# Peptides against a protein of PDB entry 5JXT, part 114

Target 1, 319 residues: chain A of PDB entry 5JXT
Amino acid sequence: SLLPKKEINVYIGMSEMQVKWYQKILEKDIDAVNGAGGKRESKTRLLNIVMQLRKCCNHPYLFEGAEPGPPYTTDEHLIYNAGKMVVLDKLLKRIQKQGSRVLIFSQMSRLLDILEDYCVFRGYKYCRIDGSTAHEDRIAAIDEYNKPGSDKFIFLLTTRAGGLGINLTTADIVILYDSDWNPQADLQAMDRAHRIGQTKQVVVYRFVTDNAIEEKVLERAAQKLRLDQLVIQQGRAQVAAKAAANKDELLSMIQHGAEKVFQTKGAFGTMAEKGSQLDDDDIDAILQAGETRTKELNARYEKLGIDDLQKFTSESAYE

## One batch from the design tools (peptide; made by RFdiffusion4, then SolubleMPNN)

Design b2_p18_5_s2 (from b2_p18_5 with K2L F5W M14P P15E)
Fold by OpenDDE base, seed 5:
Structure b2_p18_5_s2 (fold): chain B 319 residues (1-319), chain A 18 residues (1-18)
Amino acid sequence: as target 1 above (319 residues)
Amino acid sequence: SLSFWERYPPGIEPELPP
């Protein structure tokens, strides 16, 4: 029988470099961030800020001039300059040691390029599929990963490319390096490993940058998922979940944690305390805290009815 | 060696769905 998947949100502090770039992004558009544009502020401008902040949460090298150099070298800086990479690097060592295999999903193909550099640097054998991967190359990558005795440890995927009905039950760990705005896309990604033919406990780690826009992306995705579930259960087809965030919702998301980011000198949380020197106990603490916060998040939305969930999309702007 | 940006030039940023 297929075991239920275990899903854990892993809340990760920003590195010092991420904080600096996050500040620069906010400062560049400070009038929009402060809501000074009023009714004239374009939804497109706010969406662009959201995109830049999400890029920063993933890796600062997604910005030109963030990589240290010249000389440009693939080295430990690729890891310590992004909180998610620090946690990923430690987590992958554990995953490999336990004889597991891992799917890593992202929304950003350029983040997969960084993860390829990382895999090469660490000597991890990998496969890759994104939205530009030819059909033949996609089949070849899947077959290479799934073959009996495959030496491929990691599969790098964009969430969109993973959506296309593939079976990856030869992996038992799923890392969502970032979240989709549509929680169904992430579920479809998880279901590549969590499917008939899986023999292991599937564990899903969802990386979430703490005190940043990604917390609000996660909350919105959780609200939408619960609403979708309730609509299906109650047969209330007319509850069109307002799919797109309004301007005020986007502004609230951009503002989330911004004050603390501006006040912060250096890194956040465990990244400030330990940086790249995270040990096994630090990872266990992060995972345990994440498991607790995940339960609390789920419990918050499970208590809400359809009408409450529809209102909360409007009221989360005022707390 | 080449920078990340030189090795992986920014393609058309996938429009995140609105």
Scores: peptide ipSAE 0.495, ipTM 0.815, DockQ to the pose 0.402
Fold by OpenDDE base, seed 1:
Structure b2_p18_5_s2 (fold): chain B 319 residues (1-319), chain A 18 residues (1-18)
Amino acid sequence: as target 1 above (319 residues)
Amino acid sequence: SLSFWERYPPGIEPELPP
């Protein structure tokens, strides 16, 4: 019988470089961030800010001039300049030692390019599929990964490419490096490992930048998922259609944690104390804290009815 | 060596679904 998947949100602080870039993104569009644009502020401008903030949460090298150099080299800076990479680097060592195999999903193909550089740098054997991968090359990569005794440890996928109904039950760990706005896309990604033919306990780690926009993206995705479940259960199909965030919701998400980010000198949260020097005990503490916060998040939404879940509480960054 | 941006030029950013 297929065991239920274990899902853990992993809350990760920004590196010093991420904090600096996050501040720079907010400062560049400060009038929009403060809501000073009023009714004239375009939804497109707010979406662009959201996209830049999500890039920052993933890796600062997604911005021109963030990479240290010249000379430009693949080195430890690729890891320590992004909180998610610091945690990923430690977690992958643990996953490998336990004899597990891992799927890593992202929304951003350019983040997969960074993860390829990382895999090469660490000597991890991997496969890759994204939206541009030819059909034949996708089949070849899947077959290479799934073959008995495959030496491929990691499969790098865009969440969109994972949606193609492929079977990757030869992996038992799933890392969602970022979250989709649509929680169904992430579920479809998890279902590549959590399917008929899986023999192990599937564990899903969802990386979430703490005190940043990604926390609100996660909350919105959790609300939507619960709403979709209740709509299916109650037969009210019409309620599911309000998927797109409004301007006020986008503004609230952009503002979330912004004040604390502006006040922060150096790294944030989990990265402030030890940075790249995280040990196994620090990882266990992060995972335990994440498991607690995940249970609390789920318990918050399990108690809510359809009418409450439709009220996106714009808890302003000031409450 | 080439920078990340030189090796991996920015493609079409995935449009967030509207």
Scores: peptide ipSAE 0.490, ipTM 0.813, DockQ to the pose 0.388
Fold by OpenDDE base, seed 3:
Structure b2_p18_5_s2 (fold): chain B 319 residues (1-319), chain A 18 residues (1-18)
Amino acid sequence: as target 1 above (319 residues)
Amino acid sequence: SLSFWERYPPGIEPELPP
């Protein structure tokens, strides 16, 4: 029988460079961030801020002039300048030692480009698929990854490209480097490893930048997923899940953690304490804390009815 | 060596789903 997948949100502090870029993004549009535009603020402007903040949470090198240089080199700076890369680097070493194989999903093809540079730098053998990958090349990459005795440790995928019905049950670890606005896209990604033919316990690590917009992206995704489940269970076709975030929701998401980000002069959390020098105990602590917060998040949404889940409760950011 | 931006020029940013 297929074992239930274990899902753990991994809450990761920003690096010092991420904090600096996150501040710059907020400062550039400070009037919009403060809601000073009111009814005149465009939804498009808020969506653009959300995008830039999500890029920052993924990797600061997604911005021009963030990479240190000249000279430009692929080096340890690629890792320590992004909290997610610091955790990924330690986690992948553990995964490899366990004889596991890993799927890494992102929404951003340019993040996969960074992850390719990282894989080359660490000597990890990988496959890649994104939205631009030709059908034949996609088949070839899947077959190369899935072949018996494949030396490919990592599969890099965009979430939507990886969602296209492929079988990757030769991997037992899934890393969601970021989250889709549609939780079903992430589920479809997980189901590439968590499917008939899987013989191992599938573990899903969802990376979430702590004290940043990604916590609100996660909450919104969890809320939507629970709503979708309840609508199916209750047969209530009339519950149009509010598909798109409104302006007030987007503004609340942008504002989440912004004050603390402005007050921060260095990195956040374990990134401030240890930086790139995370050990195995630090990773275990992050995973344990993440497992606890994951249970709490799920328990919060399990208690809510359809009517409560249709209300974007901005209030619950203050409890 | 070339910068990340020189090696991987920004393509059309995927439109965030609205």
Scores: peptide ipSAE 0.495, ipTM 0.819, DockQ to the pose 0.409; fails the geometry check
Fold by OpenDDE base, seed 4:
Structure b2_p18_5_s2 (fold): chain B 319 residues (1-319), chain A 18 residues (1-18)
Amino acid sequence: as target 1 above (319 residues)
Amino acid sequence: SLSFWERYPPGIEPELPP
């Protein structure tokens, strides 16, 4: 029988470089971040800020001039300048030692470009599929990855491209490097490994930048997923979940953790204490803390009714 | 060597959330 998937949110502090870029993004649009733009502040401007903050949470090299150089080299800086890469680098070593194979999903094709550089730098053999990958090349990449005795350790996928009904049950680990706004897209990505034909326990690691916009992206996605489940269970098909975040929701998401980011000198959390020098005990601590926070997050949304889940008010989650 | 931005020019930005 297919074992139930284990899902763990992995909460990761920003690197020093990410904090600097996160501050710079907020400062550039400080009037919008403070809500001072009033009625004239466009939803588009807030969506742009959200996108830049999500880029920062993924990797600062998604911004021009963030990469150290010249000379430009693929080196340890690719890892230590992004909290998610530091955790990924340690986690992949563990996964490989366990004889597991891993799918890495992102919303951002340019993050997959960074992950290709990383795979080459670490000597990880990989496959890649994104939205631009031709149909024939997708088939070839899937077949190469799924081949019996394949030496391909990693499959790099954009979440939407990986969602297209493909079978990747030859992997048992799924890393969601970032989250989709639609939790169904992430579920569809997980279901590439967690499907009939899987012989191992599927483990899903969802990377979440701590004290940043990604916590609110995750909360919104979890809320939406619970609402969708309750609507299905109650037969109340008319409760169209408001598909798009409103202006005030986007503003609240942008403001989340912003004050602490402005006050922070250096990195966050374990990244401040150890930087790239994470050991196996640090990874275990991060995973244990993540498992606890994941249970707490799920328990929070399990207690909420449809009416509470429809009220995306920051206030109702703290009672 | 070339920078990341020179090697991987910015393509189509990921679709904005709906």
Scores: peptide ipSAE 0.499, ipTM 0.813, DockQ to the pose 0.483

Design b2_p18_5_s3 (from b2_p18_5 with K2L P10E)
Fold by OpenDDE base, seed 1:
Structure b2_p18_5_s3 (fold): chain B 319 residues (1-319), chain A 18 residues (1-18)
Amino acid sequence: as target 1 above (319 residues)
Amino acid sequence: SLSFFERYPEGIEMPLPP
């Protein structure tokens, strides 16, 4: 029988380099971040800020002039300059040692390019599929990954490309490197491993940058998912989940953690304490804390009715 | 040697919030 999947949000601090770039993004548009534009601030400008902040949460090398060099070389800096990479690097060693295979999903094809450089640097065998991958190449990559005795440890996918109904039950671990605004897209990605034919316990690790925009993206996605579930259960199909985030919601998301980011010198949390020197106990502590916060997040939304879930409750960074 | 940005000039496809 297919076991229920275990889902754990993994809350990860920013590296020093991420903090610096996050500050730079906020400072560039500080008037918008402070709400000084009022009704005149465009939704498009706020969406652009959100996108840049999400890029920063993924990897600072997604920005021009961020990578150290010249000369430009793939080295340990690719890992320690992004909190998610530090955790990923340790987690993948554990996953490999236990004889598991892993799907890594991202919303960003350019992040998959970084992950390819990382895989080559660590000597991990991988497959890749994104939105630009030809149909024949997708089939070939899936077959190569799924074949008996495949040496491919990692499958790199964009979340959208993973939505195509493919079967990857030869993997038992799923890493969501980032989150979709639509929680159903992430569920569809998980269902590539969590499907009939899976023989192992599927574990899903959702990476979330702590004290940053990604927490609010996650909260909104969790809220939407709960609302969708309640609408289905109550037969209230007419309760349109509130459409696209409004300007005030986007502003509140941008402001979340911004003050603390401006006050911070160096890295955040476990990245400040240990950085690249995270050991297995540090990873276990991060996973345990994440499991607790995941339960708390779910419990928060389980208590809310449809009418409450239709209200975006942004705790502002000032509450 | 090229920077990561120069090696991968492709745009980031981010879904907009619905």
Scores: peptide ipSAE 0.171, ipTM 0.669, DockQ to the pose 0.525
Fold by OpenDDE base, seed 2:
Structure b2_p18_5_s3 (fold): chain B 319 residues (1-319), chain A 18 residues (1-18)
Amino acid sequence: as target 1 above (319 residues)
Amino acid sequence: SLSFFERYPEGIEMPLPP
């Protein structure tokens, strides 16, 4: 029988480099961040700021000139310069030791390039699929990963490419390295491992940069998911959850944690205390804190009705 | 219509100041 999936949000502090680059992103568009652009500020500009902040939360090397060099060699700097990589590096060792296999999803194909370099550097055997992968190559990669006795430990996927009906039940761990704005895309990604033919408990680790834009992306996704569920349950087909954030919501998301980011010298949270020296106890503490915060987040949205969820999405119906 | 995030999953490239 298929066991229910366990989903845990893993809240991760930024590295010192991520804090510096996050500050640079905010400073570049400081007038827009402060709402000084008023009604004239384009929604596209705010959406782009959000995407740059999400790139920073994923890895600072997604920006041109961020990678230290010359020489441009893959080394420990690829890990310690991104909080998510520090946690990923420790978590993958545990996952491998327990005899599990892992799907890693991202929205960003360029992050998969960094994860390939990481896999090569650590000696992890992997498969990759993204949106550019030809149909035949996709079949070949899936078959290579799913074959009995496959040496492929990791499957790297873009969330959308991985969401397309494929079976990856030979993996029991799912890492969402980032979140989709549409929680249904992440659910579809999880359902690649959490499907008929799965024999293990599927565990989903959702990475979330703490005190940053990603907390608000997660909150918005949870709100939308709850709203979608309530609409289905109540048969209220007319409550199309308008997927599009308004300007004020985008500003609120961009501003979330920005003041603390500007005040911070060095890294955040566990990255400031331990950095790349995270041990197994530190990982257990992060996972336990994440499990608690995940339960609290879910309990917050479970109590909300449709009208409450619609008010939090400040959709003035008329503009 | 694809959302902005669907069209630009990695955002529009914005060079950061040096």
Scores: peptide ipSAE 0.246, ipTM 0.848, DockQ to the pose 0.039
Fold by OpenDDE base, seed 4:
Structure b2_p18_5_s3 (fold): chain B 319 residues (1-319), chain A 18 residues (1-18)
Amino acid sequence: as target 1 above (319 residues)
Amino acid sequence: SLSFFERYPEGIEMPLPP
């Protein structure tokens, strides 16, 4: 029988470099971030800020001039300059030691490029599929990964490309390196490993940059998912799908944690204390804290009715 | 050697908020 999947949000502090770049992104558009643009501010400008902040949460090398060099070499800096990479690097060692195989999903093909450089640097054998991968190459990559006795440890996928009905039940660990705005896209990605034919407990680790835009992306996705579930359960087909994030919602998301980011000198959380020197106990602490916060997040939305979830803006959760 | 950005100059296509 297929075991229920375990989903754990892994809340990760920004590295010092991420904090610096996050500050620079906010400072560049400070008038927009402060809402000073008023009615004249374009939704497009706010969307661009959100995109830059999400890039920063994933990896600072997604920005021109962030990578240290010349010479430009793949080294430990690829890991320590991104909080998610520090956690990923430790988590993958554990996953490998336990004889598991892992799917890593991202919204960003260019992050998969960084993850390829990382896999090569660590000597991890991998497959890759993204939106640009030819159909034949996708089949070949899936077949190579699913092959009995495959030496491919990691499968790198864009969430949307991985959503295309493929079977990856030869993996038992799923890492969502970032979240989709549509929670159904992430579920479809998880369902590549969590499907008939899976013999192991599927564990999903969702990476979330703490005190950043990604918490609000996750909250919005969780709200939408709960709303969709309640609509299905109650047969209320008339619940208008939440419209596209409005300007005020985008602004609130951009502002989330911004003050603390501006006040921060260095890294956040465990990244400030240990940087790249996380041990197994630090990872266990991060996972335990993540499990607790995941339960709290779910419990928050489980108490809300359809009407509450429709009205529920990120601000009303704290009143 | 090229920077990561120089190796991958293509823009990041991210899903926009619905």
Scores: peptide ipSAE 0.224, ipTM 0.701, DockQ to the pose 0.505
Fold by OpenDDE base, seed 5:
Structure b2_p18_5_s3 (fold): chain B 319 residues (1-319), chain A 18 residues (1-18)
Amino acid sequence: as target 1 above (319 residues)
Amino acid sequence: SLSFFERYPEGIEMPLPP
């Protein structure tokens, strides 16, 4: 029988560079961030801010002029300048030592490019597929990863490319480097490893930048998932989940943690305390805290009915 | 030497919030 998935949200502080870039993004559009545009503020402008903040949460090198140089070289700076990379780097060492194999999903093909540079730098053998990968090349990459005795440790995927019915049951670890707005896309990604033919316990690590927009993306996704489940269970087809974030919801998401980001000099949380010097105990503490917060998050939404979940889309903006 | 940004000028495919 297939073992249940274990899913853990891994809450990760921003690096100093991420904080600086997060501040710059907010400052560039400060009038929009403060709601000064009122009813006239473009939804497109807010969506662009959201996109830039999510890029920052993933890696600051997604921005021109963030990478240190010249000379531009792949080195430890690729890791320590992004909180998610610091945690990923430690976690992958542990995963490899355990004899596990890992799928890493992102919404951003350019983040996979960073992860390729990282894999080369660390000497990790990998496969990659994204939205641009030709069908034949996808088959070849999947076959290379899944072959008996494959030396490929990591599979890098966009969540979209992972949606194509691929079987990757030769991996037992899934890392969601970022989250989809549609929680079903992330579930479909997990189900590439968690399928008939899997013999190991599948563990899913969902990376979430702490005190940033990604917490609100996660909360919204969790709420939507619960609502979708309840609608299916109750046969209430008429509950069109208000799929689209309104302007006020987007503004609230942008404002989440912004004050603390502006007040912060340096990195956040464990990144401020340890930076790139995270040890195994620090990783265990992050995972344990993440497991606790994951249970708390799930417990909040499990208690809510359909009507409460529909209302909470508006109220979660003010806590 | 090129920056990461210069090496990978391709657009970020992010799904927009629905």
Scores: peptide ipSAE 0.228, ipTM 0.712, DockQ to the pose 0.546

